# Ledger of designs, part 19: peptides against a protein of PDB entry 2L9B

Target 1, 91 residues: chain A of PDB entry 2L9B
Amino acid sequence: ANFLSQKFPELPSGIDVNINMTTPAMMISSELAKKPKEVQLKFLQKFQEWTRAHPEDAVSLLELCPQLSFVTAELLLTNGICKVDDLIPLA
Target 2, 91 residues: chain A of PDB entry 2L9B as posed
Amino acid sequence: ANFLSQKFPELPSGIDVNINMTTPAMMISSELAKKPKEVQLKFLQKFQEWTRAHPEDAASLLELCPQLSFVTAELLLTNGICKVDDLIPLA

## One batch from the design tools (peptide; made by RFdiffusion4, then SolubleMPNN)

Design b1_p13_2_s2 (from b1_p13_2, 7 letters changed)
Fold by OpenDDE base, seed 4:
Structure b1_p13_2_s2 (fold): chain B 91 residues (1-91), chain A 13 residues (1-13)
Amino acid sequence: as target 1 above (91 residues)
Amino acid sequence: SSEVSQWLKELLS
């Protein structure tokens, strides 16, 4: 089994993006905005804790799922946790 | 991690 299937069982399949209709970033932002704030914050808190405990797995996940990097950044920004300038060193 | 998968499921589906 590949890394994703083994380390993250029942990982969501995701949704298709029609690049002719909108950008992937816009679609991700739209879908995230539909989730309750409590769900967004819970994810950020738990994902941060998990990342600290499993940094190598976190890197692998983000490399295989680059859209998740955008998800994390978007959630940090929209929930007022960090500013765009704070992310520049990582870009 | 199954727990991480559940967090992702809640957020992304």
Scores: peptide ipSAE 0.265, ipTM 0.815, DockQ to the pose 0.658
Fold by OpenDDE base, seed 5:
Structure b1_p13_2_s2 (fold): chain B 91 residues (1-91), chain A 13 residues (1-13)
Amino acid sequence: as target 1 above (91 residues)
Amino acid sequence: SSEVSQWLKELLS
């Protein structure tokens, strides 16, 4: 099995994005906004902890699923944890 | 891990 199937067997399937109607970023933002703030914060906290403990796997995951980079940034911004200028140096 | 998968499932499904 590939890395994703092996390490993340319950990884949810993606959804299609109609790029004629919206951008992938807008779609992701919209979907994230549908989740309770508690779920958003829980993800951030747990993902941060996991990334700290498993940096190699985290890099591999983000390389295979670059959407997660946007997800993380979006959640940090929308939950007031970071501001745009806080993320600029990381780009 | 299954734990990470669960977090992602809850967030993205």
Scores: peptide ipSAE 0.273, ipTM 0.818, DockQ to the pose 0.668
Fold by OpenDDE base, seed 1:
Structure b1_p13_2_s2 (fold): chain B 91 residues (1-91), chain A 13 residues (1-13)
Amino acid sequence: as target 1 above (91 residues)
Amino acid sequence: SSEVSQWLKELLS
């Protein structure tokens, strides 16, 4: 079993997107917007806590699933937790 | 973890 299947056994399979930068981002944003705010905030809080406790696994996950970096940034922005300028040091 | 997987599933599915 690979890293993803071992560490995240019930991770959703997701859907294929094209390799362009804008279309995948729009698709992700659209799907995220369908989720209740409480679900979005719960993910951010729990993911932050998990990342602090398991930094090596978090790095591996984000390397294997770079779209998750966009997900996190999008949720931070759309929920007003940070501004675009706050993300510059992380880019 | 399975817990993280469930958070992701709830968010992304």
Scores: peptide ipSAE 0.273, ipTM 0.819, DockQ to the pose 0.681; fails the geometry check
Fold by OpenDDE base, seed 3:
Structure b1_p13_2_s2 (fold): chain B 91 residues (1-91), chain A 13 residues (1-13)
Amino acid sequence: as target 1 above (91 residues)
Amino acid sequence: SSEVSQWLKELLS
C-alpha cells in the first residue's frame, strides 16, 4: 500500500485529462464552478483545519496530488478570499 | 483520512 491508499482510503481515482482538448486547469476550474458556493467554502474551511492539524500529511498529499494545490488556490481566488499576489509566497 | 476523502468526493465528484 502506498501513502495515498493508506492515509486516504476511498480517495477518488480522478479522471484522465485530454490535454489536446483542454488544459487541466481549465477542466478543474469548470468542474469546481459546478459546485454550489456553500460546498466550495465548506471544503476550504475543513481542508484548512485539517491541514493545520496534520501538516505533514497535508504536505505529502499536496506533493503527490499537486492538482489539489490548484483546487485550493482556485477556490480562494474565485470566492474572493485572496488575490493572486497573496499566493506568490507559496509558489 | 476518510474524512478528507469524503470532502474530496463531495467537491470533485
Scores: peptide ipSAE 0.268, ipTM 0.816, DockQ to the pose 0.683; fails the geometry check

Design b1_p13_2_s3 (from b1_p13_2, 7 letters changed)
Fold by OpenDDE base, seed 3:
Structure b1_p13_2_s3 (fold): chain B 91 residues (1-91), chain A 13 residues (1-13)
Amino acid sequence: as target 1 above (91 residues)
Amino acid sequence: SSEVSKWLAELLS
C-alpha cells in the first residue's frame, strides 16, 4: 500500500499540476491566504507535534510531497515566526 | 481547482 494512502487516507491523490501560467507556489500561496491566521497557526502547531512524534514518517512525507515543505516555510515566514535567512541553511 | 489546491485545502481544513 502507498505511504500517503496509509497515513493520510482522506487526502486527495497527489497528481501533478498541469502546465499553465500559474505555478504550484502561486496556488499554494493562494490557498493558504484563504485560511484564517488561527487556522494557519493551528496547522503549524499540529504539524510540528506530528513531525516530532513521527520523524521518519515526516521525512518520507516531505520527500513525497515537497509542496508541504513550501507550505510550512511560507506559513513560518508569513506569520513572522522566522525570516528567509533562517531557512537558507535548510535548502 | 487544481489538484494542488485540493490537496492543500484538504490538508489545512
Scores: peptide ipSAE 0.059, ipTM 0.602, DockQ to the pose 0.137
Fold by OpenDDE base, seed 4:
Structure b1_p13_2_s3 (fold): chain B 91 residues (1-91), chain A 13 residues (1-13)
Amino acid sequence: as target 1 above (91 residues)
Amino acid sequence: SSEVSKWLAELLS
């Protein structure tokens, strides 16, 4: 059993992306934009709290789910918490 | 924790 299955047994299977029709980033951005700002901020706040409380698990999760890194970045950017230049060191 | 799983599910739903 991998880390994800063990730590996050209710993790969804995911959605296939046809890269010829869209990019994963575009799909994620679109889905996030469908959520109310309150929901976006709530997720970001809770994820931030969890990350601080479980830094090792957070690193593992982000390594295994790179899409989540994009989600985090997108939420930070779209909600005005950081700017693109702030993410350059992480590229 | 399964909480992150729920968050992901919510985001992807």
Scores: peptide ipSAE 0.061, ipTM 0.614, DockQ to the pose 0.766
Fold by OpenDDE base, seed 1:
Structure b1_p13_2_s3 (fold): chain B 91 residues (1-91), chain A 13 residues (1-13)
Amino acid sequence: as target 1 above (91 residues)
Amino acid sequence: SSEVSKWLAELLS
């Protein structure tokens, strides 16, 4: 298992993306939605706490794995925690 | 975007 799977087991993993059949964004959104809401919220909580405790490492991780930014944004939006307009300043 | 697609593909792989 890679670092993301180890640190954040709530995330989906191990699914190959066939870009000709679907977009990666659609696929990741679908896989995230398969997780129970409690699991989704648990990830957000853990990621928030980890980011607060390790801000420099969090920046490095998001630079190394920018797809994680999408995951976080998607979960914030789908769980009604943020609106799209709330994320514009972060883009 | 194509760049985002690459990022997401790597996450799922």
Scores: peptide ipSAE 0.037, ipTM 0.595, DockQ to the pose 0.092
Fold by OpenDDE base, seed 2:
Structure b1_p13_2_s3 (fold): chain B 91 residues (1-91), chain A 13 residues (1-13)
Amino acid sequence: as target 1 above (91 residues)
Amino acid sequence: SSEVSKWLAELLS
């Protein structure tokens, strides 16, 4: 259940989603935004370095945990690192 | 949509 949080402690965990009040995507975005920018950037840096060093494992992880792709994209966008158009080829 | 919702919910669980 906490696989991603164990591997990447910068990610949020332990939050219930009430789909009658909001969408999971909105909840993820909100919870990510509550993390200090330094923590967000730290995750991005660690994930980038890890994926470069372990490309095959990274593919497997993203297949196993597709939500990680959403998180990464959200953080890249909200921190102004890239634009939506930059991510289209990866979708 | 349902599957995506499950994925995101699992991240928060």
Scores: peptide ipSAE 0.027, ipTM 0.566, DockQ to the pose 0.096

Design b1_p13_2_s4 (from b1_p13_2, 7 letters changed)
Fold by OpenDDE base, seed 5:
Structure b1_p13_2_s4 (fold): chain B 91 residues (1-91), chain A 13 residues (1-13)
Amino acid sequence: as target 1 above (91 residues)
Amino acid sequence: SSEVARWLAELLS
């Protein structure tokens, strides 16, 4: 099972994560790191809840905004919710 | 979508 299925069981399929997107990834990671852990975790919680309530919209969102997939992955990794190995299938 | 976009904007701003 990939990290999305494990951590967001109600999250429908979206765009795979590109963990090797260096420059954009570094930018996003830097901005995310500026926020407190509690804010990061709250985002994950709300995103999970939203995707559960709006699965079709979630698919559309992730297709249109693949950067959101990266954001989610980074938050999961940096907060120790999952390991890099959990994301490899989506890379 | 708009709500999630708002959350993301708030997180990244």
Scores: peptide ipSAE 0.045, ipTM 0.592, DockQ to the pose 0.342
Fold by OpenDDE base, seed 4:
Structure b1_p13_2_s4 (fold): chain B 91 residues (1-91), chain A 13 residues (1-13)
Amino acid sequence: as target 1 above (91 residues)
Amino acid sequence: SSEVARWLAELLS
């Protein structure tokens, strides 16, 4: 359909957020926490490899889906890959 | 297809 769907055909459809019940950040954290640590780490590994190989596509994806920046930061922090201080320069 | 898209689907669906 649109550019995003064409470039990333297997991208999830997304989840609606009820702003009266939760925040987007809470929703993201909750959904990520449902997945095993092993799956989270594998995702981070593959995303790292992919961003190295396709930096322009990575930038495009994160610009079109800024919520994925939060996803990435959340995964890095919760899995002990980075500390908060490591991400301050990127804020 | 994108490997990242695949991993995102597995992680978030």
Scores: peptide ipSAE 0.057, ipTM 0.603, DockQ to the pose 0.623
Fold by OpenDDE base, seed 3:
Structure b1_p13_2_s4 (fold): chain B 91 residues (1-91), chain A 13 residues (1-13)
Amino acid sequence: as target 1 above (91 residues)
Amino acid sequence: SSEVARWLAELLS
């Protein structure tokens, strides 16, 4: 199992992304959207709390796993928690 | 981008 799926079980894991009719980006986006809203929000809340409690570890994790930044950003946007312009300073 | 897609694909692996 993926390291991130073990640490954050709310994230999708074990998904076959090798589908000829769909790009990896589209597949990932759709799989995230399949998670119930409450699960998406739970992940965001847990990640926020963990980041607040362990800021140095959070920075290290985001550097090691940059995909986590994009997942988090997408969930923030799709759930209406922030707008694209709100994320610009984080880039 | 294709690079972002690759990164995210690894997350789901």
Scores: peptide ipSAE 0.025, ipTM 0.571, DockQ to the pose 0.079
Fold by OpenDDE base, seed 1:
Structure b1_p13_2_s4 (fold): chain B 91 residues (1-91), chain A 13 residues (1-13)
Amino acid sequence: as target 1 above (91 residues)
Amino acid sequence: SSEVARWLAELLS
């Protein structure tokens, strides 16, 4: 298994995306929604702790795996941890 | 983007 699956087993397995049928973002959102809320929150907790312990590696990982940036934002929003307006500076 | 990644990392820090 790759680093993401080993370190964050709460994440859905990677799947191929047919861009003619749906967008990658829609697929990611759908797969995340299949996980129980407890699992989603557990991922966020682990990712937060890891980010605090390894801030430079966290930045590098998010740059290397842009899908993970979407995952993080999606879970923050859907679990009510932040609001859409909180993400406006990212635009 | 790099900026988005850095923002998210700082948000979670």
Scores: peptide ipSAE 0.117, ipTM 0.715, DockQ to the pose 0.049

Design b1_p13_3_s1 (from b1_p13_3 with S3R H10E)
Fold by OpenDDE base, seed 5:
Structure b1_p13_3_s1 (fold): chain B 91 residues (1-91), chain A 13 residues (1-13)
Amino acid sequence: as target 1 above (91 residues)
Amino acid sequence: SPRKLLELLEEKL
């Protein structure tokens, strides 16, 4: 089994989206933006907690799913948690 | 990079 199947056995099959990184990120971000800011913050908090518990898995996830890096950065920025300057060094 | 993003997340949140 691949990484995603092993670490996230409850994942659904998913749906096809555009191949590039940005379009999937935009789709996810647009859905998250429909949620209250409190829900967006809770999402970030839960993600942070998971990354603390699984730091190397978190790196692997973001390497395999780079759209999630965009989504996370977008959430941080739009909720005023970070500034644009904070995103510049994120190569 | 993934690591730098995660560091930012830890730093700011």
Scores: peptide ipSAE 0.629, ipTM 0.935, DockQ to the pose 0.830; fails the geometry check
Fold by OpenDDE base, seed 2:
Structure b1_p13_3_s1 (fold): chain B 91 residues (1-91), chain A 13 residues (1-13)
Amino acid sequence: as target 1 above (91 residues)
Amino acid sequence: SPRKLLELLEEKL
């Protein structure tokens, strides 16, 4: 079993997307942007809580699914939680 | 960098 299957056994199958990280990120961000700001913030908060509880798994998840880094960064930026300058040093 | 992004998340949120 891969990392996702092991750590998230209840994950849905998902949908087929382009293999690059950019298109999946744009799709996810677009769907999240349709939600109220309160919901977007709630998603970030829940993600933060999970990363606090599972720091090693969080790193592994983002390494395996770099599209999620883009999604997270965009949510932080578009909700005024961080500035563009905060994203520049990210690799 | 995943680690740097997570640090940013922790710092700003």
Scores: peptide ipSAE 0.630, ipTM 0.935, DockQ to the pose 0.848; fails the geometry check
Fold by OpenDDE base, seed 1:
Structure b1_p13_3_s1 (fold): chain B 91 residues (1-91), chain A 13 residues (1-13)
Amino acid sequence: as target 1 above (91 residues)
Amino acid sequence: SPRKLLELLEEKL
């Protein structure tokens, strides 16, 4: 029915989190940070590949789940892939 | 901006 159910039918139910972006982003980033750097990089690479294949769905996902934008940005920063200045142009 | 982030992802990764 909704976007997530249609595009990601195998998603777990998930948990209810704060309405802001910070709390859910912190939770997700914390869990990802527990993984080896190789795994974190693989997640980013798979996400990138998916966004290449589904660019409009990727935009829709990030609009619906803005916490994922923060998570992605933090992964890029913490893995030395981008710098803070690279995030300034993001609106 | 989701589009700007995706552009950054493509550029840097």
Scores: peptide ipSAE 0.628, ipTM 0.934, DockQ to the pose 0.821; fails the geometry check
Fold by OpenDDE base, seed 4:
Structure b1_p13_3_s1 (fold): chain B 91 residues (1-91), chain A 13 residues (1-13)
Amino acid sequence: as target 1 above (91 residues)
Amino acid sequence: SPRKLLELLEEKL
């Protein structure tokens, strides 16, 4: 995508995945789950810092890549940072 | 929505 290429010029080519949100999200979550809890937390913290600095770009990224919203929610749940009820209001 | 998720991230983390 043009947005990703412009904002992240160093991005690798990537690979093709099924055309849905759930399967790509599960693949990403699976890879992240292989990392230590401390690494997962640091990842979330760095993502939070970036979203604070670039709030509209963060929205654009998640709209373009909805699988990342699922991944973020999964990380929040599995690391005990939020509860299932916290996700109900999300549209 | 992306905005609601980001608000949750800000609130909880």
Scores: peptide ipSAE 0.626, ipTM 0.934, DockQ to the pose 0.851; fails the geometry check

Design b1_p13_3_s3 (from b1_p13_3 with S3R H10Q)
Fold by OpenDDE base, seed 4:
Structure b1_p13_3_s3 (fold): chain B 91 residues (1-91), chain A 13 residues (1-13)
Amino acid sequence: as target 1 above (91 residues)
Amino acid sequence: SPRKLLELLQEKL
């Protein structure tokens, strides 16, 4: 939480969710799926750009919020950007 | 891992 507050000072308070990765990921993915494909792709592009510019912060973010890894993978799959086999090597 | 996922993101998009 301290990392998020420091790196993203404009973040809202957020909402409490179940203590697992799957349920939060499904909630986020569900909301993103309501957006047009073009919006989803633009979101991924901006996220990609940010992760290129801030690779260690990106790692820290995904370690702190593992649900975002599932969300990212889901977006890559559902938008035809990667295949299931591409996810197998991920630890 | 986060690093492997980020590498995939850079590679595919």
Scores: peptide ipSAE 0.632, ipTM 0.935, DockQ to the pose 0.852; fails the geometry check
Fold by OpenDDE base, seed 3:
Structure b1_p13_3_s3 (fold): chain B 91 residues (1-91), chain A 13 residues (1-13)
Amino acid sequence: as target 1 above (91 residues)
Amino acid sequence: SPRKLLELLQEKL
């Protein structure tokens, strides 16, 4: 089984999108932006907790799904948690 | 860098 199948066995079947970073990220961020700010914050908090508990899995996930890096960065920015300058040193 | 982003996430949130 691949990484996603093993780590997230209950993932639902998705809809195919273009295999790139930008378009899927924009789609996800757009949908999340429709949610209340408290929901967005809770999402970030739960994601943070998971990444703290599973740091190597988190790295693997973001390498496999770079869209999620863009989504995370945008959520941090739009919720005033970080500034654009904080993202500049990210490789 | 995924690692640096995750560090930022841990730091700022």
Scores: peptide ipSAE 0.633, ipTM 0.935, DockQ to the pose 0.855
Fold by OpenDDE base, seed 1:
Structure b1_p13_3_s3 (fold): chain B 91 residues (1-91), chain A 13 residues (1-13)
Amino acid sequence: as target 1 above (91 residues)
Amino acid sequence: SPRKLLELLQEKL
């Protein structure tokens, strides 16, 4: 029915989190940070590939789940893939 | 901006 159910039918139910972007982003980033660097990089690579293949769905996902934008940005920063200055032009 | 972030993701990784 909704975007997530249609595009990601195998997703777990998930949990309710704070309505702001910070709390859910912190939760997700914390869990990802527990994984080895190689696993984090693999997640980013798979996400990159998916977004390249499905650019409009990727935009819709990030609009619906803005916490994922923060998570992605943090992963890019903490893994030395981009710098803080690279995030400034993001509106 | 989701589009700008996605552009960054494509460029840097």
Scores: peptide ipSAE 0.632, ipTM 0.935, DockQ to the pose 0.851; fails the geometry check
Fold by OpenDDE base, seed 2:
Structure b1_p13_3_s3 (fold): chain B 91 residues (1-91), chain A 13 residues (1-13)
Amino acid sequence: as target 1 above (91 residues)
Amino acid sequence: SPRKLLELLQEKL
């Protein structure tokens, strides 16, 4: 079993997207942007809580699914939680 | 960098 299957056994199958990280990120961000600000913030908060509780798994997840880094960064930026300068040093 | 992004997430939120 891969990392996702092991750590998230209840995940849905998902949909087929382009293999690059940019298109999946744009799709996810677009769907999240349709949600109210309160919902977007709640998603970020829950993700933060999980990553705080599972830091190594969080790193593994983002390494496996780099599109999620883009999504997270965009949510932080568009909700005024961070500035562009905060994202520049990220590799 | 995943680690740096996660640190930013912890810091700013």
Scores: peptide ipSAE 0.633, ipTM 0.935, DockQ to the pose 0.852; fails the geometry check

Design b1_p13_3_s4 (from b1_p13_3 with S3E H10L E11K)
Fold by OpenDDE base, seed 3:
Structure b1_p13_3_s4 (fold): chain B 91 residues (1-91), chain A 13 residues (1-13)
Amino acid sequence: as target 1 above (91 residues)
Amino acid sequence: SPEKLLELLLKKL
């Protein structure tokens, strides 16, 4: 098993994508945007709960899969949960 | 920064 599978053993198998942040993020965000707002919110809530319970693993996940940072930020913006100004200071 | 984004997630939601 690769490092991701070892660190996150409950992670479902996925499809390999090109190595960059933007294209995969846009694809994921596009698919999520097809879901009802309630489903998008539920996804964010579950991610938040998991992050609260596993903060170090959450950091590791976003370091290994930086596309998920873009997805999370876009979901926060498009659902009116945060503003662009909230993202500007993020490194 | 993953840490700062996650902090924002925890704060705003």
Scores: peptide ipSAE 0.640, ipTM 0.936, DockQ to the pose 0.879; fails the geometry check
Fold by OpenDDE base, seed 4:
Structure b1_p13_3_s4 (fold): chain B 91 residues (1-91), chain A 13 residues (1-13)
Amino acid sequence: as target 1 above (91 residues)
Amino acid sequence: SPEKLLELLLKKL
């Protein structure tokens, strides 16, 4: 979409994945899970910082790429940053 | 929702 090209220039072409949200999220999460925990945490921290600095863009990103919401949630869970109960009420 | 998840990210991390 135009948002991605504008906000994140020079993105490579994506890999074709299943069109549902779960499969792409699982693939991304699986790749991230292969990284050391410190790398995963650093990724979350950078995402958090960017979100803090660009809240509207962060919302737009997750609206455009819903799979990233699942990825973020799973990273929060697997790294013990939040509990399942924290995710249940999320719309 | 994206907003609620991002709020959680900001809160918990």
Scores: peptide ipSAE 0.639, ipTM 0.936, DockQ to the pose 0.848; fails the geometry check
Fold by OpenDDE base, seed 1:
Structure b1_p13_3_s4 (fold): chain B 91 residues (1-91), chain A 13 residues (1-13)
Amino acid sequence: as target 1 above (91 residues)
Amino acid sequence: SPEKLLELLLKKL
């Protein structure tokens, strides 16, 4: 089994998206933006907790699915959790 | 960098 199926066995099948990162990220962010802010915050909190517990897997996830890096950054910005300047030094 | 972004997530939230 690949990384995603092993770590997230209950994931839905998903759909094909454009190969570029912007389009997939925009779609994911759009769906998350439809949820109440409290739900968005809870999602980020769970992601944070999981990252703290499984830092290597979190890095692997973002390397495998780089669109999620953009999604995470946008959620941090739109919910006022970080500033644009906080993202500049991210290589 | 995934590592840097995750560090930001851990720090700011």
Scores: peptide ipSAE 0.641, ipTM 0.936, DockQ to the pose 0.867; fails the geometry check
Fold by OpenDDE base, seed 2:
Structure b1_p13_3_s4 (fold): chain B 91 residues (1-91), chain A 13 residues (1-13)
Amino acid sequence: as target 1 above (91 residues)
Amino acid sequence: SPEKLLELLLKKL
């Protein structure tokens, strides 16, 4: 099994999307933006908790799925959790 | 940088 199957054994079935950097990110962000703010924040909190518990796997996830970096950044921005200036220095 | 983004997540949320 691949990394995602190993770390997220109960992932639902996905859909085909373009493999470029921005297209899947835009689709994911759009779907998440349709959820209530409380659901978006809960998602970020669960991701944060998982990251705290599994920091190396979190890095590996974002390296394997770089589109998730864009999704995370957009959620942080749109929910007022960070500013654009916080993202500019990120490589 | 994935590491720096995750640090930001941990810091701000």
Scores: peptide ipSAE 0.641, ipTM 0.935, DockQ to the pose 0.846; fails the geometry check

Design b1_p13_4_s1 (from b1_p13_4, 5 letters changed)
Fold by OpenDDE base, seed 3:
Order: sequence, then structure tokens, then C-alpha cells
Structure b1_p13_4_s1 (fold): chain B 91 residues (1-91), chain A 13 residues (1-13)
Amino acid sequence: as target 1 above (91 residues)
Amino acid sequence: SPLERLEKLLELL
């Protein structure tokens, strides 16, 4: 099992993703975007829990894929969880 | 830090 499969067991099963060192977050987002919003939300919740439980791994992931924060923001906006104005203070 | 920013984003959930 690859890194993401091990760290994110809550990802939808039955999908084999060719994970590389350049676009892992983008691939995850692309696949999740094809799923119902409730699945996307649940993923974000589990991701939140994971970052709290594994901060060192989260740092490593962010170093590998710095666009991950952008992807997260995109998911939040797309799912109506927050608005653009909510993100301004975080820039 | 990038992690702190990510955590702040996720707090919007």
C-alpha cells in the first residue's frame, strides 16, 4: 500500500490512484469531486482528524504538495462550507 | 506555518 492509502483509509475504496510526488492532492481532489458532497465533507472531517493526530506526517505532505491548502480551500468553497470572505484572513 | 494555515482552514468545518 502506498503512503496515501495507508494514511487515508477513509478514501473511497475500489479506486487505484497512481500517486506521484507532484500532484497527490490534486488527484485526491479530482476523485473526491466526483463523489457526493456528504462524502467530500466526511473526507474533510477525517482529514482534519488526521492532521491533528499526525502533524509530522501532515507537514511532510504539505512539503511534498504545497498546493494542498489551496485544494482544501477549494473544497470548502465548492461545498458551501465557507465563503471567500472567510478565507481572506487566512491568506 | 503551512500546517497552521491548513489547520485554520479545516477549523472552518
Scores: peptide ipSAE 0.627, ipTM 0.925, DockQ to the pose 0.540
Fold by OpenDDE base, seed 1:
Structure b1_p13_4_s1 (fold): chain B 91 residues (1-91), chain A 13 residues (1-13)
Amino acid sequence: as target 1 above (91 residues)
Amino acid sequence: SPLERLEKLLELL
């Protein structure tokens, strides 16, 4: 169980992370949430483009910051870009 | 893989 799991109990097990990853994820999400929604969306779009263009660097980043997938899922949900049910097939 | 999961998440945009 973690912060996001408590807020969205229907999240698949594959999205759940331990408390050690949840804490930094919460910090990242909190900082991004201070920006306008348009900025948050632009960030996600640029992040998507970057991962496509630099997959090896993205792997390295995920190894350094495994909480990024959790942050991404939270941003998608909190901005209404997708629903919890949309994440179930990704478990 | 972690990257594949991340990419699938981002495809929900």
Scores: peptide ipSAE 0.630, ipTM 0.925, DockQ to the pose 0.491
Fold by OpenDDE base, seed 5:
Structure b1_p13_4_s1 (fold): chain B 91 residues (1-91), chain A 13 residues (1-13)
Amino acid sequence: as target 1 above (91 residues)
Amino acid sequence: SPLERLEKLLELL
């Protein structure tokens, strides 16, 4: 278990938090964390809109980059948008 | 599905 797994022990079901998955996730999260919180929120909002508008492409993206679900959960937690308890029912 | 999980995550916004 890496630090992300320790920091976010309760994640939605199906999110892989092994080192092979969390390493690229950490890279993505690290880059996003360099942006202002407002930009991070805007990214999440645009991402939400995109997944709704392009569900087939979103499925393909998740197949290529399954770590994106972990990244999304981390962004929600680190930005105080939700708490760990909010993720439990999604697990 | 992975997409449904992602959508539910994003609904927390």
Scores: peptide ipSAE 0.625, ipTM 0.925, DockQ to the pose 0.476
Fold by OpenDDE base, seed 4:
Structure b1_p13_4_s1 (fold): chain B 91 residues (1-91), chain A 13 residues (1-13)
Amino acid sequence: as target 1 above (91 residues)
Amino acid sequence: SPLERLEKLLELL
């Protein structure tokens, strides 16, 4: 199975992913996946805090690296924090 | 917006 099928097996039909975003996201995710799950969770928590504290910088970061939203979603799934169905309303 | 979407994702934590 490919990366998307493996991580998002229950994605509803019609949800498209920009390949230009997905490929770099795969690279980012692969690097993060090398870290312990505790580190990944801590990263997400700190990232959440940072985006709340620095929304303007978060916007700039997303402009530079729009892949981060995809990476975030994947990390949530991989760590069992949410289900694919939880992501549908956010598409 | 992309930021709002990201924030909503992170709210799932």
Scores: peptide ipSAE 0.631, ipTM 0.926, DockQ to the pose 0.531

